# Designs tried in a protein design run: peptides against a protein of PDB entry 4U39. Part 22

Target 1, 302 residues: chain A of PDB entry 4U39
Amino acid sequence: SIKVIGVGGGGNNAVNRMIENEVQGVEYIAVNTDAQALNLSKAEVKMQIGAKLTRGLGAGANPEVGKKAAEESKEQIEEALKGADMVFVTAGMGGGTGTGAAPVIAQIAKDLGALTVGVVTRPFTFEGRKRQLQAAGGISAMKEAVDTLIVIPNDRILEIVDKNTPMLEAFREADNVLRQGVQGISDLIATPGLINLDFADVKTIMSNKGSALMGIGIATGENRAAEAAKKAISSPLLEAAIDGAQGVLMNITGGTNLSLYEVQEAADIVASASDQDVNMIFGSVINENLKDEIVVTVIATG

## One batch from the design tools (peptide; made by RFdiffusion4, then SolubleMPNN)

Design b1_p28_5_s1
Fold by OpenDDE base, seed 2:
Structure b1_p28_5_s1 (fold): chain B 302 residues (1-302), chain A 28 residues (1-28)
Amino acid sequence: as target 1 above (302 residues)
Amino acid sequence: MKKILVQIVAKSKEELRKKLEEAKKQAE
């Protein structure tokens, strides 16, 4: 089974966005120290952590409180994650609960033998230096606790959105990028296809790979596949080129009109930008809600 | 309902190309 665990406010917003977009084949778990915020989760499983420590009042933006809250609730977290083959841990780093609890939850998932993938955001620079410093500590702890860590630099989202984009929409876009990171991988595993991926192949590419980079490209029109692929490999979300990556996961999502030729064209572009000896998992997904759009997601590992 | 059209695991660009060509032949 695949479990997605949202940790703290940012992680739970991302999980809500995943549920709203009908990401199938995954179980959703919402974790928070704030009981009121947790009630707003759309997840089927809702877990309040650190009930004795915090009394449901949240972590007060202190990562050490988030950490201790997860440690207090270790047995409950273990029970909720039990039997998962794969666990996605999603959080907005820089806060109290997400920053402190996400590494503890990730370690619990890994100790249970699940393939553990972190998908987290760095705070925007405008959220202040304190959040950036807290996020750096939490990201360091996440790297030790996961098999693969995807870090989304929120400041790079501002390069993709209009300069006049309201702050609230920039946060919604960060939640959407978190969704795309989880969905790009989960759709490859959980969606029945003509050719099923062995979960062993996913484990080979994602196990003990450390930090991963994610690129996203969206395009429409006659050359949409090539344009989407080019945008993905040159995405502002990529802090480095994918040419040195030991592993690449590629998802091409299109409408019912997605052709195998478009799929090949996009795959050839991403492969050409990658190392010659790269381990690549490629999947093409039909989403009936997409009309003329193609979405290419590239995750580079190693 | 989401459907996967093609899933390919490849260890090289050459293997990827080969598997894509095989997938094309299966779709014809």
Scores: peptide ipSAE 0.226, ipTM 0.769, DockQ to the pose 0.826; fails the geometry check
Fold by OpenDDE base, seed 4:
Structure b1_p28_5_s1 (fold): chain B 302 residues (1-302), chain A 28 residues (1-28)
Amino acid sequence: as target 1 above (302 residues)
Amino acid sequence: MKKILVQIVAKSKEELRKKLEEAKKQAE
């Protein structure tokens, strides 16, 4: 089974966005120290952590409180994660609960033998230096606790959105990028297809790989597949080129008109930008909600 | 319902191309 755990406010917003976008084949778990915020989650499983420590009043933007809250609730987290083959831990770094609890939850998932993937954001620079410093500590702890860590630099989202985009929409886009990172992988595993990926192949690419980079490209029109692939490999979300990556996961999502030629063209572009000896998993997904759009998601590991 | 059209695992660019060509022939 695949489980997606949203940790704290940002993680739970991302989980809500995943549910709203009907990400299939995954179980959703919302984790928070704030009981009121947790009640707003759309997840089937809602877990309040650190009830004794926080009394449901949240972590007060203190990562140490978030950490201790997860430690207090370790047995509950273990029970909720039991039997998962894969666990996605999603959080907005820089806050109290997400920053402190996400590494603890990730370690619990890993200790249970699940393939543990972190998908987290760095705060925007405008959220202030304190959040950036807290996020750096949380990201460091996540790297030790996961098999693969995707870090989304929120400031790079400002390069892919309109300059006039309101701050609230920039946060929504961060939640959407978190969704795309989880969905890009989960759709490859959980979506019924003509050819199913062996979960062992995913484990080979993602196990103990440390930091991963994510690129996203979206395009329409006649050359949409090539354009989307080029945008993905040159995505502002990529902190580096993918040419040195040991592993690549590629998702090509299109409408019912997605052709095998378009899939091949996009895959060739991504493969050409990757190492010659790269281990690549590629999947093409039909989403009936996509009209003329192709979405290419690239995750580079190693 | 979301459907996967093609899934390919490849350890090289050459293997990827080969598997894509095989998938193309199966789709014809």
Scores: peptide ipSAE 0.275, ipTM 0.797, DockQ to the pose 0.830
Fold by OpenDDE base, seed 3:
Structure b1_p28_5_s1 (fold): chain B 302 residues (1-302), chain A 28 residues (1-28)
Amino acid sequence: as target 1 above (302 residues)
Amino acid sequence: MKKILVQIVAKSKEELRKKLEEAKKQAE
């Protein structure tokens, strides 16, 4: 089974966005120290952590409180994650709960023998230096606790949106990028296809790989597959080129009109930008909601 | 319902191309 655990405010917003976008084949768990915020989650499983420590009032933007809250609730987290083959841990780094609890939850998932993937954001520079420093500590702890860590630099989202984009919309886009990171992988595993991907192959590419980079490209029109692939490999979300990556996961999602030619064209572009000896998992997904759009997601590991 | 059109695991660009060609032949 695949479980997605959203940790703290940013993680739970991402989980809500996943549920709203009908990401299939995954179980959703919302974790928070704030009981009021947790009640707004759309997840079936809602877990309040650190009830004794925080009294449901949240972590006060302190990562040490988030950490201790997860440690207090270890047995509950273990029970909720038990039997998962794969666990996605999603959080916005820089806050109290997400930054402190996400590494603890990730370690619990890994100790249970699940393939543990972190999908986290760095805060925007405008959120201030304190959040950036807290996020750096949380990301360091996540690297030790996961098999693969996808880090989304929120400041790079500002390069793909209008400069006049309201702050609230920039956060919604960060939640959407977190969704795309989880969905790009989960759709490859959880969706029944003509060719089943062995979970063993996913483990080979994602186990003990450390940090991963994510690129996303969206396009429409006659050359939409090639354009989406080119946008994905040159995505502002990529802090480096994918040419040095030992592993690549590629998802091509399109409407019912997605052709095998478009799939081949996009795959060849991403493969051509990758190392010659790259281990690549490629999947194509039909999503009837995309109509004329193609979405290419690239995750580079190693 | 979401459907997967093609899933390919490849250890090289050459293997990827080969598997894509095989998938094309199976879809024809």
Scores: peptide ipSAE 0.206, ipTM 0.754, DockQ to the pose 0.832
Fold by OpenDDE base, seed 5:
Structure b1_p28_5_s1 (fold): chain B 302 residues (1-302), chain A 28 residues (1-28)
Amino acid sequence: as target 1 above (302 residues)
Amino acid sequence: MKKILVQIVAKSKEELRKKLEEAKKQAE
């Protein structure tokens, strides 16, 4: 089974966005120290952590409180994650609960023998230096606790949105990028295909790989597959080129009109940008909601 | 219901191309 655990406000917003987009084949768990915020979650499983420590009043933007809250609730987290083959831990880093609790939850998932993938954001520079410093500490702790860590630099989202995009829309786009990172991987595993992807192959590419880079490309029109693939490998979300990556996961999602030719064209572009000896998992997914859009997600590991 | 058209695991660019060609032949 695949579980997605949203940790703190940012993680829970991302989980809500995943549920709204009908990401299938995964179980959603919302974790928070703030009981009022947790009640707004759309997740079926809602877990308040650190109830004794925080009394449901949240972590006060302190990562140490978030950490201790997860430690207090360790047994509950273990029970909720038990039997998962894969666990996605999603959080907005720089806050109290997400920054402190996400590494603890990730370690619990890993200790249970799940393939543990972190999908987290760095705060925007405008959120201030304190949040950036807290995020850096939380990301370091996440890197040790996960098999693969995808870090989304929120400042790079400002390069893919209109310059006049309101701050609130930039946060919504960060939640959407978190969704795309989780969905890009989960759809490859959870959706029954003509060729079942062996979960062992996913483990080979993602186990103990440390940091991963994510690129996303979206396009429409006649050359949409090639354009989406080119946008993915040159995505502002990529902090480096994918040419040195030991492993690549590629998801091509399109509407019912997605052709095998378009799939091949996009895969050839991504493969050409990758190392010659790269371990690549490629999947194509039909999403009837995309109509004429193609979405290419590339995750480079190692 | 989401449908996967093709899933390919490849350890090289050459293997990827081969498997894509095989998938294309199976879809004809």
Scores: peptide ipSAE 0.229, ipTM 0.768, DockQ to the pose 0.813

Design b1_p28_5_s2
Fold by OpenDDE base, seed 2:
Structure b1_p28_5_s2 (fold): chain B 302 residues (1-302), chain A 28 residues (1-28)
Amino acid sequence: as target 1 above (302 residues)
Amino acid sequence: MKKILVHIVAKSKEELRKKLKEKKEELE
């Protein structure tokens, strides 16, 4: 089974966006120290952590409180994650609960023998230096606790959105990028296809790989597949080029008119930008809601 | 309903191109 666990406010907003986008074949778990915020989750499983420590009042933007809250609730977290083959841990780094609890939850998942993938954001620079410093500590702890860690630099989202985008919409786009990171992988595993992926192949690419980079490209029109692939490999979300990556996961999502030629063209572009000896998993997904759009997601590991 | 068209696992660019070609020929 695949479980997605949203940790704290940012992680739970991302989980809500995943549920709204009908990400199938995954179980959703919402975790928070704030009981009122947790009630707004759309997840089937809702877990309040650190009830004794925080009394449901949240972590007060302190990562040490988030950490201790997850440690207090360890047995409950273990029970909720039991039997998962794969666990996605999603959080916004820089806050109290997400930054402190996400590494503890990830370690619990890994100790249970699940393939553990972190998908986290760095805060925007405008959220202040304190959040950036807290996020750096949380990301460091996540690297040790996961098999693969995808880090989304929120400041790079400002390069792909309109300059007039309101601050609230920039946060919504960060939640959407978190969704795309989880969905790009989960759709490859959880959605039945003409050729199913062996979970062993996913483990080979994602187990003990440390930090991963994610690129996203969206395009329409006659050359939409090639344009989407080129945008994905040159995405502002990539902190480095993918040419040194030992592993690549590629998802091509299109409407019902997605052709095998478009799939091949996009895959060849991403393969050509990757290492010669790259281990690549490629999948294509039909989403009837995309109409004429193609979305290419690239995750580079190693 | 979300459907996966093709999943291909390849350990090299050459293997990927081969598998894509084979799958194209299978679907023609």
Scores: peptide ipSAE 0.149, ipTM 0.687, DockQ to the pose 0.814
Fold by OpenDDE base, seed 5:
Structure b1_p28_5_s2 (fold): chain B 302 residues (1-302), chain A 28 residues (1-28)
Amino acid sequence: as target 1 above (302 residues)
Amino acid sequence: MKKILVHIVAKSKEELRKKLKEKKEELE
């Protein structure tokens, strides 16, 4: 089974966005120290952590409180994650609960033998230096606790969105990018296709790989496949080029008019930008809600 | 409804191109 665990406010907003976008074949778990915020989750499983420590009042933006809250609730987290083959841990780094609890939850998932993937955000620079420093500590702890860690730099989202985008919409876009990272992988595993992916192949690419980079490209029109692929490999979300990546996961999503030629063209562009000896998994997905749009998601590991 | 059309695992660019070509021929 695949489980997605949202940790703290940002992680739970991302999980809500995943549920709203009908990400299939995954079980959703919402974790928070704030009981009122947790009640707003759309997840089937809602877990309050650190009830004795915090009394449901949240972590007060302190990562040490978030850590201790997850440690207090270890047995409950273990029971919720039991039997998962894969666990996605999603959080907004820089806060109290997400920053402190997400590494503890990730370690619990890994100790249970699940393939553990972190998908987390760095805070925007405008959220202040304290959040950036707390996020750096949380990301370091996540890197040790997961098999693969995707870090989304929120400041790079400002290069993708319109300059007039309200602050609230920038946070919604961060939640959407977290969704795209999880969905780009989970759709390859959980969605029945003409060709089933062996979960062993995913384990080979994602196990003990450390940090991963994510690129997204979207395009329409006659050259949409090539344009989407070029945008994905040059995405502002990529902190580095993918040319040194030893592993690549690629998802090509289009409407009912997605052609095999377009899939081949996009895959060849991404492969050409990758290492010569790259281990690549690619999948193509039909989404009937897409009209003339192609979405290419690239996750580079190693 | 979301459907996965194709999954290909490749260990090289050459293997990827080969498998894509084979898959194209199977679908024609």
Scores: peptide ipSAE 0.072, ipTM 0.663, DockQ to the pose 0.833; fails the geometry check
Fold by OpenDDE base, seed 1:
Structure b1_p28_5_s2 (fold): chain B 302 residues (1-302), chain A 28 residues (1-28)
Amino acid sequence: as target 1 above (302 residues)
Amino acid sequence: MKKILVHIVAKSKEELRKKLKEKKEELE
């Protein structure tokens, strides 16, 4: 089974966005120290952590409280994760609960033998230096606790949105990018396809790979596949080029009019930008909601 | 309903191109 755990406010917002987009074949778990915020989760499983420590009042933007809250609730987390083959841990780094609890939850998942993937955001620079420093500590702890860690630099989201985009929309876009990271991988595994991916192949690409980079490209029109692929490999979300990556996961999602030619064209572009000896997993998904859009997601590991 | 159209695992660019070609020929 595949489980997605949203940790703290940012992680739970991302999970809500995943549920709203009907990401199939995954179980959603919302984890928070704030009981009121947790009640707003759309997740089927809701877990309050650190009930004794925090009394449901949240972590007060302190990562050490988030950490201790997850440690207090270890047995409950273990039971919720039991039998998962893969666990996604999603969080907004820089807060109290997400920053402190996400590494603990990730370690619990890994210790249970699940393929553990972190999908986390760095805070925007405008959220202040304190959040950036807290996020850096949380990301460092996540690297040790996961098989693969996708870090989304929120400041790079400002390069893909309109300059006049309201702050609230920038946060929604961060939640959407988190969704795309999880969905881009989960759709390759959880959606019954014409060719089932062996979960062993996913494990080979994602196990003990450390930091991963994610690129996203969206396009419409006649050259939409090529444009989406080019945008993905040159995405502002990529902190580096994918040419040195040992592993690449590629998802091409289109509407019902997605052609095999478009799929091939996009795959050839991403392969051409990758190392010659790269292990590549490629999948294509039809989403009836995309109409004329193609979305290319590239995750580079190693 | 989300449908996966194709999954391809490849260890090289050459293998990827080969598998894509083979899959195209199978669907045609």
Scores: peptide ipSAE 0.058, ipTM 0.648, DockQ to the pose 0.852; fails the geometry check
Fold by OpenDDE base, seed 4:
Structure b1_p28_5_s2 (fold): chain B 302 residues (1-302), chain A 28 residues (1-28)
Amino acid sequence: as target 1 above (302 residues)
Amino acid sequence: MKKILVHIVAKSKEELRKKLKEKKEELE
């Protein structure tokens, strides 16, 4: 089974966005120290952590409280994660709960033998230096606790969205990018298709790879596949080029008009930008909600 | 309903192209 755990406010917003976008074949778990915020989750499983420590009042933007809250609730987390083959841990880094609890939850998932993937954000620069410093500590702890860690630099989202995008919409876009990172992988595994992905192949590419880079490209029109692929490999979300990547996961999602030619064209572009000896997993997904749009998601590991 | 059309695992660009071609031929 695949489980997606949203940790703290940002992680739970991302999980809500995944549920709203009908990400299939995954179990959703919302984790928070704030009981009121947790009640707003759309997840089937809602877990309040650190009830004794925080009394449901949240972590007060203190990562150490988030950590201790997860440690207090370790047995509950273990029970919720039991039997998962894969666990996505999603969080906004820089806060109290997400920053502190996500590494603990990730370690619990890994210790249970699940393929553990972190999908986390760095805070925007406008959230202040304190959040950036807290996020750096949380990301470091996540890197040790996961098989693969995807870090989304929120400031790079501002390069993809309109310059006039309100701050609230920038956070919604961060939640959407978190969704895309999880969905880009989970759709390959959990979505029934003509050819199903062997989970062993995903495990080979993602196990003990450390940091991964994610690129997203979206395009429409006649050259949409090539354009989307080019945007993905040059995505502002990529902190480095994918040319040295030993592993690549590629998802091409399109409408019912997605052709095998478009799929091939996009895959060739991504492969051409990757190492010659790259292990690539490629999947094409039909989403009937996509009209003329193609979405290419690239995750580069190693 | 979301559906996966094609899944390919490849260790090289050449293998990827080969498998894509094979899958295209299987779907025609």
Scores: peptide ipSAE 0.230, ipTM 0.775, DockQ to the pose 0.803

Design b1_p28_5_s3
Fold by OpenDDE base, seed 1:
Structure b1_p28_5_s3 (fold): chain B 302 residues (1-302), chain A 28 residues (1-28)
Amino acid sequence: as target 1 above (302 residues)
Amino acid sequence: MKKILVFIVAKSKEELRKKLKEEKEKLE
């Protein structure tokens, strides 16, 4: 089974966005120290952590409270994760609960033998230096606790959105990018395909790979597949080029008119930008809600 | 040698069958 755990406010917003987009074949778990915020989750499983420590009042933007809250609730987390083959841990880094609890939850998942993938955001620079420093500590702890860690630099989202984009919309885009990171992988595993992906192949690409880079490209019109692929491999979300990556996961999502030629063209572009000895997994997904749009998600590991 | 695993995913069996049919028709 695949489980997606949203940790704290940002992680739970991302999980809500995943549920709203009807991501199939995954179980959703919402984790928070704030009982009021947790009640707003759309997840079937809602877990309040650190009930004794916080009394449901949240972590007060303190990562140490988030950490201790997860430690207090370890047995409950273990029970919720039991039998998972894969666990996605999603959080907005820089806060209290997400920053502190996500590494603890990730370690619990890994200790249970699940393939553990972190999908987390760095805070925007405008959230202040304290958030950035807290996020750096949380990301460092996540690296040790996961098989693969996808880090989304929120400041790079500002390079792909309109300059007049409201702050609230920038956070929604961060939640959407978190969704794309999780869905881009989970759709490859959990969605019935023409060819079933062996979970062993995903494990080979993602196990003990450390930090991963994610690029997203969107295009329409003629050559949309090639344009989307080029945008993905040159995405501002990529902190480095993918040419040194040992593994690549690629998801090509399009409407009912997505052709095998377009899938091949996009895959060839990404493969050409990758190492000669790269292990690449690519899948194509049909989304009837996409008209003329193609979305390419690239995750580079190793 | 690059190891590339190619697969098509669909949200339903119906969608999968439709897409397979469309791609077969393009190859005929």
Scores: peptide ipSAE 0.024, ipTM 0.469, DockQ to the pose 0.081
Fold by OpenDDE base, seed 3:
Structure b1_p28_5_s3 (fold): chain B 302 residues (1-302), chain A 28 residues (1-28)
Amino acid sequence: as target 1 above (302 residues)
Amino acid sequence: MKKILVFIVAKSKEELRKKLKEEKEKLE
């Protein structure tokens, strides 16, 4: 089974966005120290952590409180994650609960033998130096606790949105990018395809790879597949080029009119931008909610 | 309309092209 665990406010917002977009084949778990915020989750499983420590009042933006809250609730987290083959841990880094609890939860998932993938955000520069420093500590702890860590630099989202985009919409876009990171991988495993991906092949590409880069491209029109693939490999979300990556996961999502030619064209572009000896997994997904759009998600590991 | 959901694992560009050709031939 695949489990997605949203940790703290940012992680829970991302999980809500996944549920609203009907991401299938995954179980959703919402984790928070704030009981009121947790009640707003759309997840089937809701877990309050650190009830004795915090009394449901949240972590007060302190990562050490988030860490201790997850440690207090270790047995409950173990029970909720038990039997998962894969666990996605999603959080906004820089806060109290997400920054402190996400590494503890990730380590619990890894110790249970699940393929553990972190999908986390770095805070915007405008959130201030304290959040950036807390996020750096949380990201360092996540790297040790996961098989693969996707880090989304929120400041790069400002390069793809309009300059007049309200702050609230920039946070919604960060939640959407977190969704795309999880969905881009989960759809490859959970969606029945013409060729079933062996979970062993996914493990080979993602196990003990450390940091991963994610690029996203969206396009419409006659050359939409090629344009979406080119946008994905040149995405502002990529902190480096995908050249020299040992592993690449590619998801090509389109409407009911997605052709095999478009899938091949997009895959050839991404493969040509990758190392010659790259281990590449690609999948194509039909989303009936997509009209003329193609979405290409690229995750580079190693 | 056959939902063409194709998942291919390839370790090289050549393997990718081969597997894509094989899947195309199955759809024909």
Scores: peptide ipSAE 0.063, ipTM 0.610, DockQ to the pose 0.560
Fold by OpenDDE base, seed 5:
Structure b1_p28_5_s3 (fold): chain B 302 residues (1-302), chain A 28 residues (1-28)
Amino acid sequence: as target 1 above (302 residues)
Amino acid sequence: MKKILVFIVAKSKEELRKKLKEEKEKLE
């Protein structure tokens, strides 16, 4: 089974966005120290952590409180994650609960033998230096606790969105990018296709790879596949080029008019930008809600 | 409804191109 665990406010917002976008074949778990915020989760499983420590009042933006809250609730987390083959841990780094609890939860998932993937955000620079420093510590702890860690730099979202985008919409876009990172992988595993992906192949590419980079490209029109692929490999979300990546996961999502030629063209572009000896998993998804749009997601590991 | 059309696992660019060609030929 695949489980997605949202940790703290940002992680729970991302999980809500995943549920609203009907990400299939995954079980959703919402974790928080704030009981009122947790009640707003759309997840089937809602877990309050650190009830004795916090009394449901949240972590007060302190990562050490988030850590201790997860440690207090270790047995409950183990029970909720038991039997998962894969666990996605999603959080907004820089806060109390997400920053402190997400590494503890990730380690619990890994110790249970699940393929553990972190999908986390760095805070915007405007959220202040304290959040950036807390996020850096939490990301370091996540890197040790997961098999693969996708880090989304929120400041790079400002390069993708319109300059006039309200701050609240920039946070919604961060939640959407977290969704795309989880969905880009989970759709490859959980959705039945014409060709089934072996979970062993996913394990080979994602196990003990450390940090991963994610690129997203979206395009429309006659050259949409090539344009989407070029945008994905040059995405502002990529902190480095993918040319040195030992593993690549690629998802091409289009409408019912997605052609095999477009799929091949996009795959050739991404492969050409990757290492010669790259281990690549490629998947193509039809989404009937996409009209003339193609979305290319690239996750580079190693 | 979301449907996955094709999954390809490749260990090289050459293997990827080969497998994509093979899948194209199956759909023709």
Scores: peptide ipSAE 0.235, ipTM 0.759, DockQ to the pose 0.830; fails the geometry check
Fold by OpenDDE base, seed 2:
Structure b1_p28_5_s3 (fold): chain B 302 residues (1-302), chain A 28 residues (1-28)
Amino acid sequence: as target 1 above (302 residues)
Amino acid sequence: MKKILVFIVAKSKEELRKKLKEEKEKLE
């Protein structure tokens, strides 16, 4: 089974966005120290952590409170994660609960023998220096606790969105990028395909790889597949080029008119930008809501 | 509606191109 855990406010907003987009074949778990915020979750499983420590009042933007809250609730987290083959841990780094609890939850998932993938954001620079420093500590702890860690630099989202984009819409785009990171992988495993992925091949590419890079490209028109692939491999979300990556996961999502030629063209572009001996998993997904759009998601590991 | 997903695992660029060609020939 695949489980997606949203940890704290940002992680739970991302989980809500995943549920709204009908991501199938995954179980959603919302985790928070704030009981009022947790009630706004659309997840079937809602877990309040650190009830004795925080009394449901949240972590007060302190990562040490988030950590201790997850440690207090270890047995409950273990029970909720039991029997998962894969666990996604999603959080906004820089806060109290997400930054402190996400590494503890990830370690619990890994100790249970699940393939553990972190999908986390760095805060925007405008959220202040304290959040950036807290996020750096949380990302370091996540890197030790997961098999693969995808880090989304929120400041790079500002290069993809219009300069006049309201701050609230920039946060919604960060939640959407978190969704795309989780869904891009989960659709490869959980959606029945013409060719089913062996979960062993996913484990080979993602197990003990440390930090991963994610690129996203969207395009329309006659060359939409090639343009989406080129945008994905040159995405501002990539902190480095993918040319040295030993493992690549690629998802090509299109409407009902997505052709096998477009899938081949996009896959060849991404493979050509990767290492010569790259282990590549690619999948194509039909989403009727995309009409004429193609979305390419690339996750580079190693 | 059945999401038609084609997933190909390849350990090299050459294997990827081969498997893509084989899947194309099955759909034609």
Scores: peptide ipSAE 0.028, ipTM 0.574, DockQ to the pose 0.691

